# Ledger of designs, part 228: peptides against a protein of PDB entry 7BDX

Target 1, 212 residues: chain A of PDB entry 7BDX
Amino acid sequence: EMGAAACTLLWGVSSSEEVVKAILGGDKALKFFSITGQTMESFVKSLDGDVQELDSDESQFVFALAGIVTNVAAIACGREFLVNSSRVLLDTILQLLGDLKPGQCTKLKVLMLMSLYNVSINLKGLKYISESPGFIPLLWWLLSDPDAEVCLHVLRLVQSVVLEPEVFSKSASEFRSSLPLQRILAMSKSRNPRLQTAAQELLEDLRTLEHN

## One batch from the design tools (peptide; made by RFdiffusion4, then SolubleMPNN)

Design b2_p23_1_s2 (from b2_p23_1, 10 letters changed)
Fold by OpenDDE base, seed 1:
Structure b2_p23_1_s2 (fold): chain B 212 residues (1-212), chain C 212 residues (1-212), chain A 23 residues (1-23)
Amino acid sequence: as target 1 above (212 residues)
Amino acid sequence: as target 1 above (212 residues)
Amino acid sequence: SALEALLNATELQSERFEDSIRS
């Protein structure tokens, strides 16, 4: 309980750029983000058996951790810190996104995808995550999720790859050969306006790339 | 481990006034400070048997909690919050200071005394803690501690009472009858310059009050 | 990067996620 409360407060205040700088300016940040990855991994590994109530203290604690990572990645110095000093955490997030089943831990997936999207704002971050083994198959696996919000954040991450020619050129062959076009087309007709817009924009971007 | 790391980061960033305002501006603050008191109480109750290593994760966690309370009390809105909405926490801190033995949990005592001193900056806070049952006996009990830093922060809290005529007048008879004058005189000759100065200033303040 | 340029051009702020989950 107390750990979840403290972490939740830290998540809330980490929405401030000054707080992110204060977190990263100390000698505690490296240890914190190292333990963060381990804690999130332990949580995901525990899910296979016990239907952990989504409202459990442990779940809320892990959500707060993922929220902190997202807020850190929202700031330029935070992105630099993650890509330079916390690569293991990025690797862990990619792994956990692959380990979770479709429909499982939706809110956690959204937070982790948001953190990866924020990391992808930096070209160095985008290169790092897109060059990770199995990255493209992971995108399509995540896009099979029944949750519209998970799919939205996957499409936004796919768009980050498509919009960067230097990154897209390295994976263009694999990307084109495995593209779940019918799934994206279905999303472009979604009743969820955010998902519909994201899918439509991505389809336009992909059409532009086929003509160039 | 993770809880201690998160709480330690929260402690560090709570040194900022803006962070204190952000903590208090949410709906989480009341719950956090309620659980804080309970957690600190549970820790102190666990000390009677197990020589908990001072460097244990639990000890560090509780120190971080006490540090957060101190930093909140350092800000005007934080003092107001504690006195208006977290009186139970203040009562808990007073109780825990009484329950700990001389020489036991020195760092925790210092942090708790610092929080009470910060609360005493507000006249409403000073009135509240000084009107607590057994407050004057508690001051003298704490002044029996062999640690110079504990004694320093006790003397500073005593000075807060002495410097406020409205508060001192209510307890003047008890204060004068139970004053450990010989102990304070011994501290005025301490090799610790901060303790020496605090004891000397308090003795001057007390002499001034005897002549008025 | 093209993404940074897009973010600058569209005023797309990096996504902060405020703690709305526990209410």
Scores: peptide ipSAE 0.018, ipTM 0.747, DockQ to the pose 0.062; fails the geometry check
Fold by OpenDDE base, seed 5:
Structure b2_p23_1_s2 (fold): chain B 212 residues (1-212), chain C 212 residues (1-212), chain A 23 residues (1-23)
Amino acid sequence: as target 1 above (212 residues)
Amino acid sequence: as target 1 above (212 residues)
Amino acid sequence: SALEALLNATELQSERFEDSIRS
């Protein structure tokens, strides 16, 4: 209980750039983010046996951890820190996104995808995550999720790849050969306006790349 | 482990006034400080059976919690919050200080005393804690501690009482009748310069009160 | 633009913490 409360408060204040700088300026940041990855992994592994109570203290604790990572990645120095010093955490997030089944731990998926998106704002971060083994298949796996918010954040991450020539050029053949075009087209017709817009924009970006 | 890390980071960033305001500006502060008191109490109660490993994750967790309370109390709005909305926490701190034996949990005692001192900067806070049952005997109990830092922070708290006429007048007779003068005199001769100074200043303040 | 949206970092606010321990 107290851990979840503390992490939630830390998450709330981590929305401040100055707080992110303070977290990273200390000697404890590396250990914190190392343990964060392990804790998230342990939580996800525990789900195979128990009905996930969405409102459990444990769930809230892990959500707060994922939120902290996202808020750190929202800041330039935070992105630099994660990409330079916490690659294992990024690898863990990618792994967990692959390990979770469609419809499982939707809120956590959203938070993790938001963190990866923020990391993708940094070209070095985008290069790192996009060069991860199985990254493209992972995107399509995640895009099969029935949750519109999960799909939205996947599309945003896909867009970050497509809009960066240095990244897209390396995986363009794999990307084109495996692209779930029908799924993206279906999303472009979604009743969810955010999902619809994201899918439409991505389709426009892809068309531009095919004509150039 | 993760809880201790999160609380430690929260403690670190709580040194900022803006972070304290952010913590208190949310709807979670009341619950957090309620659970904080309970957690600290549970920890202290657990010590009766186990050799306190000073460097345990549990100890660090509780130290961080006490540190957060201290940093909140360092800010005017934080003091107001604690005195208005978290009196149970203050009562818990006073209780725990009484429950701990001389030489036991020295670091925690120091942190708790620092929090009470910060609360004492607010006249309302000083009135509240000084009117607590057994407050004066508690001060003398704590002043019997072999640790110089504990004694230092007790003397600072005693000074806060002595320097406030509205507070001192209510307990002056009890204070004078129970004052461990010989102990304070011994501290005024301490090799610890901070303790020495605090004891000397308090003795001067007491002399001034006797001559007026 | 899509580029402006990509450059806009997402900040998360804390969700409501609910105590699972009913008194």
Scores: peptide ipSAE 0.012, ipTM 0.742, DockQ to the pose 0.062; fails the geometry check
Fold by OpenDDE base, seed 4:
Structure b2_p23_1_s2 (fold): chain B 212 residues (1-212), chain C 212 residues (1-212), chain A 23 residues (1-23)
Amino acid sequence: as target 1 above (212 residues)
Amino acid sequence: as target 1 above (212 residues)
Amino acid sequence: SALEALLNATELQSERFEDSIRS
């Protein structure tokens, strides 16, 4: 209980850029984010056994940790830190996103995807994530999620890749060959306006790339 | 490990007034500080059994919690919050300070005493603490500690009481009858300059009150 | 990056997520 509460408060205050800078400016940041990844991994691995109630203290704790990572990645210096010093955490997030089944741990997935998107704002971050083994298959796996928010953030991450020619060109062949076009088209007709718009924009971006 | 790390980061950033305001502005503050007290109490109670290594994750966690309370109490709105909404925490801190033996958990004592001192800056806080049952005997008990920092912060807290006539007058008889004058005089001759000065100032304040 | 340029041009901010979970 206490750990979850403390972590949740830390998450809340991490919405401030100044707080993120303070977190990173300390000598404890490296260890913290290292343990964060391990904790998240342990949690996800535990799901295969006990139907842990989604609202458990453990879930809350991990949710807050993922939230902190997201907020850190929202800041330029935070992205720099994650990409330079905490690549293992990014690898862990990618791994966990792959290990989770569609519909499983939706809120956690959303936060993890948001964190990856934030990291992808930085070219170095985008390169790192997109060059990760199995990244493209992972995107399509995640796009099979029934949750609109998960799918939305996947589309946004895909868009980040598509909008960067230097990155996209490296994976363009695999991307084109595996593109779940029908799924994206279906999303462009979603009643969820955010998902609909994101899918439409991505389709437009893809069309533009085919003409060039 | 993770909980301690998160709590330690929260402690670090709580040095900022803006962060304290953010912590308190959330709906989670009440629960957090409630659990804080319980956690600290549980820790202290556990000491009677196992020689828990002072450097354990548990110790670090509790230390960070106490640090957060101290930093919250350093801010006017934080003092207001603690006195209005988290009196049980203050009661717990007073209790724990009484339960700990001289020389036991020195670092924790220092933080707890610092928090009480900070609370005592506010007249409402000072009144609340000073009117707590056994407060005066507690001060003298704490002043028997071999640690100079513990004693220093006790003296500062005593000074806060002495400097406020409205508060001091209520307990003046008990205070005068139980005052460990010889101990304070000994501290005024300490090689520790901070302790020496604090003891000297308190003795001067006491002399001034006797003349009036 | 093109994304950074786009975000800067559109004033699109990176996603900050505030805790909405009532404990």
Scores: peptide ipSAE 0.019, ipTM 0.751, DockQ to the pose 0.044; fails the geometry check
Fold by OpenDDE base, seed 2:
Structure b2_p23_1_s2 (fold): chain B 212 residues (1-212), chain C 212 residues (1-212), chain A 23 residues (1-23)
Amino acid sequence: as target 1 above (212 residues)
Amino acid sequence: as target 1 above (212 residues)
Amino acid sequence: SALEALLNATELQSERFEDSIRS
């Protein structure tokens, strides 16, 4: 309980850029983010048998951790730190997103995807993430999720790739060959306006790339 | 490990007034400080049999909690919050300071005493603390500690009482009858300059009060 | 990068996440 509460407070205050800078300016940042990845991994591994109540202290704790990572990645210096000094954490996030089944740990997936999106704002971050082994299959795996918010954040991450010619060119062949076009088209007709818009915009961007 | 790390980061960033305001501005502050007191109490109760390694994650966690309380109490709005909304925590701190033996949990005692001193900067806080049952005996109990830093912070708290006539008048009789004068005199000759100065200043203040 | 340019043009934004939004 106390750990979750403390971590949640840290998450809340980490919405401030100055707090992110304070976290990273100390000598504890490296260890913190190292343990963060390990803790998230341990949590996900624990799910295989237990209906972990989404409202458990453990869940709250891990969600807060993922939230902190998201908030750190929202800041330029935070992105730089993550990409330069905590790539293992990024690798862990990618791995965990692959390990989770569709419909499993939706909130955690959303937070992790948000963090990856924030990292992808930086070209170096985008390159690192997109060059991860199995990245494109992972995107399509995640896009099979029944949850609209998961899919939304996947589409946003896909768009980050598509909008960067240097990155897209490296994976364009695999991307085109494996693109779940029917799924994206279905999303463009979603009743969820955010998902609909994101899918529609991505489809427009993809069409533009095919004509160039 | 992760809980201690997160709590330690929260402690670090709580040195900022803006972070303290952010902690208190949320709907989670009350619960956090409630659990804080409980956690500290649980830790102290666990000591009776186990040489808790001072360097354990548990110790670090509790120290970070006490540090957060200290940082909150360093800010005017934080003092107001503690005195108005989390008196149970203050009561717990006072109780725990009494439960610990001389030489036991020195770091924790120091942090707790620092928090009480910070609270005592506010007249309302000083009144509340000083009117706690057994407060004066507690001060003398703590002043018997062999640790100079514990004693230093006790002396500072005593000085807070002595420098406030409204507060001192209420306990002056008990204070004078139980004053460990020889102990304070010994501290005024300490090789520790901070302790020496604090003891000397207190003795001067006490002499002034006796002549008024 | 194109993405950074879009971010600067306010077409894309970094996202902060507060716990209060999902609690």
Scores: peptide ipSAE 0.018, ipTM 0.749, DockQ to the pose 0.041; fails the geometry check

Design b2_p23_1_s3 (from b2_p23_1, 9 letters changed)
Fold by OpenDDE base, seed 2:
Structure b2_p23_1_s3 (fold): chain B 212 residues (1-212), chain C 212 residues (1-212), chain A 23 residues (1-23)
Amino acid sequence: as target 1 above (212 residues)
Amino acid sequence: as target 1 above (212 residues)
Amino acid sequence: SALEKLLNSTELQSLRFEDSIKS
């Protein structure tokens, strides 16, 4: 309870750039983000046995941690920190996204995907994430999720790759060979306007790349 | 571990007035400070059985909580919040200071005393604290502590009472009848310059009040 | 540049996740 409350407050105040700078400027940042990854991993591993209620203190705690990572990654210095000094956390997030089944821990998936998206705003972050083992299969695994918000953030991450020629060229063959085009086309007809738009834009970007 | 790390970061960033305002502006502040008091109480109650290592995660967690309260109380809006909406926390801090033996949990005592001192900067806070049951006996109990930092903060709290005529007049009889004058005189000869100064100033203030 | 398009794309703005989890 108290840990979740403290972490939730830290999440709330981490929406401020100055707070992110204060977190990173301290000697405790490295330890915090190391333990963050471990804690998130431990939580995900615990789910295979227990129907953890999504509203449990443990769940709220882990959601707050993922929220903090997202807010840190929203800031330029935070992205630099994560990519330079906390790559293990990025690796953990990618791993956890792979370990979770479709429909499992949807809120956590969204937060983790938002973190990765924010990291991908930095070219170094995008390169690191996209070069991760199994990244393309992971995207398609996540895109199979029935949740529209999960799929939305996957499409945004795919778009970040497609919009960067240097990054896309490295994975273009695998990307084209494995692209779940029918799934993306189905999303372009979604009743969710955000998902619909993201899928349409990605399809347009992909068409533009095939003509070049 | 993770709770302590998160709470420690929250403590660090709570040194900012803007962060304190952000904490208090949220709908979670009341819950947070309620659980804070309960957590601190649970920790102190646990000490009667186990030599909790002062460096335990639990200890660090509780120290960070007390630190957050101190930083909140350092700000005008934070003092107003604590005195208006979190009196139970103030009551808990006073209770815990009474429950702890001399030399027990010195770091926590210092943090709690700093919180009370910061609250006492507000006249309403000073009135509330000084009117608490057993406040004067508590001050003398705490002043018997062998730790100079504990004694320093007790002397500052006593000075806050003495410097406010409206508050002092309510307790003047009890104060004069129970004043550990020899102990304060001994502190005025301390090798600790901060303690020495605080004791000297208090003795001067008390002499001035007796002549009026 | 692709980076300028990324920076100018309103959609590629840093997503701050405000704690919308109403407890």
Scores: peptide ipSAE 0.023, ipTM 0.775, DockQ to the pose 0.041
Fold by OpenDDE base, seed 3:
Structure b2_p23_1_s3 (fold): chain B 212 residues (1-212), chain C 212 residues (1-212), chain A 23 residues (1-23)
Amino acid sequence: as target 1 above (212 residues)
Amino acid sequence: as target 1 above (212 residues)
Amino acid sequence: SALEKLLNSTELQSLRFEDSIKS
């Protein structure tokens, strides 16, 4: 309980850029993000057993951790820190997104995808995550999720890749050959307006790249 | 480990007034401070058994919690919040300071005394803590501590009482009858300059009150 | 990056997650 409460407060205040700077300016940041990755990994590995209720203190704690990472990645200095000093955490997030089944831990997936999207704003971050082993298959695995919010954040991350020619060129063949076009087309007809828009924009970006 | 790390970061960032405002502006603050008191109490009660190493994750967690309370009390809105909405936490801190033996949990005592001193800056806070049952005996109990930093913060808290006639008048008889004058005089000759100064100032304040 | 340039435009803002978890 207390750990989850403290972590949730830290998550809330991490929405401030000044708080992110304060977190990162201390000598404790490296250790914190190292333990964060391990804690998230331990939680996801525990899900193979008994149904940890989504409302458990442990799940709330892990959500808050993922939220902190997301908020850190929302800030330029936070992205730089993650890409330079906490690559293991990024690798962990990518791995955990692959380990989770469609429909499993939706909120955690959303937060982790938001963090990766924020990291992808920085070209160095985008390069790092896109060059990760199995990144393209991971995108399509995640896009099979029934949750519209998961799919939305996957589409945004895909868009980040597509909008950077320097990144897209390295994986263009794999991307084109494995693109779940029918799934993206179905999303462009979604009743969820955010998902619909994101799918439409991505389809437009893809069409532009085919003509260039 | 992770809880202690998160709480330690929250402690660090709580040095900012804006962070304190953010903590208190949320709907989670009441629950957090309620659990904080319970957690600190549970820790102190556990000390009757096996020597919890001062470097344990649990001790670090509790130190961070006490540090957060101290930093919240350092801000005007934080003092107001503690006095209005978290009185149980103040009662807990007073109780825990009484439950600890001289030389036991020195760092925790210092943080708790700093929090009470900060609360005492607000007249409403000073009234509340000074009217607590056994407050005067508690001050003298704490002043018997061999640690100079504990004694320093006790002397500061005593000074807060002495400098407020409205508060001092209510306990003046008990205060005068139980005053450990020889102990304070010994502190005024301490090699610790901070302790020496605080004891000298308090002796001057007491002399002024005897002549008025 | 093109994405950093887009962030300076209206569409691709950095995502902050508001704590929606009821404690």
Scores: peptide ipSAE 0.039, ipTM 0.791, DockQ to the pose 0.045; fails the geometry check
Fold by OpenDDE base, seed 1:
Structure b2_p23_1_s3 (fold): chain B 212 residues (1-212), chain C 212 residues (1-212), chain A 23 residues (1-23)
Amino acid sequence: as target 1 above (212 residues)
Amino acid sequence: as target 1 above (212 residues)
Amino acid sequence: SALEKLLNSTELQSLRFEDSIKS
């Protein structure tokens, strides 16, 4: 309980750039983000047996941790810190996104995808994530999720790859050969306006790349 | 481990007034400070048996909690919040200061005393603390501690009472009859310059009150 | 990066997730 409450408060205040700078300016940041990855990994590994109530203190704690990572990655110095000093955490997030089943831990997936999207704003971050083993198959696996918010954040991450020619050129053949075009087309007709728009924009970006 | 790391980060960032305002502006503050009191009480109750290593994760966690309370009380809105909405926490801190033995948990005592001193800056806070059952005996009990930092912060809290005529007048008879004058005189000759100065100033303030 | 340039446009703002967890 107390750990979850403290971490939730830290998540709330981490929405401020000044707080992110204060967190990263101290000697405790490295330890915190190292243990964060381990804690999230431990939680995901524990899910295969017990239907842990999604409203458990442990779930709230892990959501707060993922929220903190997202808020840190929302700031330029936070992105730089994650890409330079917490690569293990990025690797862990990519692994956990692969380990979770479709429909499992939707909120956690959304937060982790938001953190990766924020990291992708930095070219160094986008390069690091996109060069991870199995990255493109992971995107398509995640896009198979029935949840509209999961799919939305996957599409945004895919768009970050497509909009950066230096990154896209390295994976263009694999990307084109494995593209779930029918799934993206179905999303472009979604009743969810955010998902619909994201899918339409991505389809336009992909068409532009085929003509250039 | 993770809870202690998160709480330690929250402690570090709570040194900012903007962070204190952000903590208190949310719906999580009441829950956090309620659980804080319970957690500190649970820790102190666990000390009578196991020599828990003072460097334990639990000790660090409780120190961070007490540090957060101190930092909140350092700000006007934080003092108002504690006195209006978290009186149970103030009562718990007073109780825990009485339950701890001389020389036991010195760092925790110092942080708790600093929080009470900060609360005492507000007249409403000073009134609330000073009107607590056994407050004056508690001050003298705490002043028996062999630690110079504990004694320093007790003397500062005593000085807050002495400098407020409205508060001092209510307890003047008990205060004068129980005053450990010989102990304070010994502290005024301490090799610790901060303790020496605090004891000298208090003795001057007390002499001024005897002549008025 | 093209994405950093797009951050100067309103649409690709860094995603901040405010604590919306109703306890």
Scores: peptide ipSAE 0.035, ipTM 0.787, DockQ to the pose 0.054
Fold by OpenDDE base, seed 5:
Structure b2_p23_1_s3 (fold): chain B 212 residues (1-212), chain C 212 residues (1-212), chain A 23 residues (1-23)
Amino acid sequence: as target 1 above (212 residues)
Amino acid sequence: as target 1 above (212 residues)
Amino acid sequence: SALEKLLNSTELQSLRFEDSIKS
């Protein structure tokens, strides 16, 4: 209980850039983020079946951890820190996104995807994530999720890859060969306006790349 | 481990007034500080004998909690919050300071005493603490501690009481009857300059009150 | 930039996410 409460408060205050700088300016950040990855991994491994007690203290604790990572990644110095000093955490997030089944831990997936998206704003971060083994298959796996928010954040991450020539050029063949076009087209017809827009924009970006 | 790390980071960032305001501006502060008191009490009750493993994750966690309370109490809105909404926590701190033996949990005592001192900056806080049952005996009990930092912070708290006429007048008889004058005089001869100064100042304040 | 707006939106979304989990 107390750990979850402390972590949740830390998550709340980490929305401030100054707080992120304070977290990272200390000598404890490395240890914190290393344990964060381990804790998240342990939680996901402990998930027996599809039933997640979302209201459990453990779930709240892990959500807060993922939220902190997201908020850190929202700040330039935080992205730089994660990409330079906490690659294991990024690898863990990618792994956990693959380990989770469609519809499983939706809120956690969203937070993890948001963190990866924020990291992908930095070219070095984008390169690191996109060069991760199985990254492209992972994107398509995640797009199979029934949750519109999960799919939205996947589409945003895909867009970040597609819009960066240095990154997209390396994986363009794999992208084109495995692209779940029908799924993206279905999303472009979604009743969810955010998902619809993201899918439309991505389809436009992809069309532009085929004509060039 | 993770809880201690999160709490330690929260402690670090809570040195900022803006962070304290953010913590208290949320709907989670009450729960957090209620659990804080319980956690600290549980820890102190679990102490078997005089040997504290200061480096244990549990110890570090409790130190961080006490540190957060101290930092919150350092801010005007934090003092107001504690005195208005978290009196149970203040009562717990007073209780725990009494439960700990001389030389036991020195660092925790220092943090708790610092928090109480910070609360005592607010007249309402000072009144609340000083009107607590057994407060004066507790001060003298704490002055028996062999640790100079513990004694220093006790002397500061005593000074806060002595310098406030509205507070001191209520307990002046009990103060005078139980005052460990010889102990304070010994502290005024301490090799520790901070302790020496605090004891000298308190003795001067007490002399002034006897002549008035 | 659109990116800065998105960054700011992710911070806001994480806070909103906490509030939505307790409800």
Scores: peptide ipSAE 0.021, ipTM 0.773, DockQ to the pose 0.093; fails the geometry check

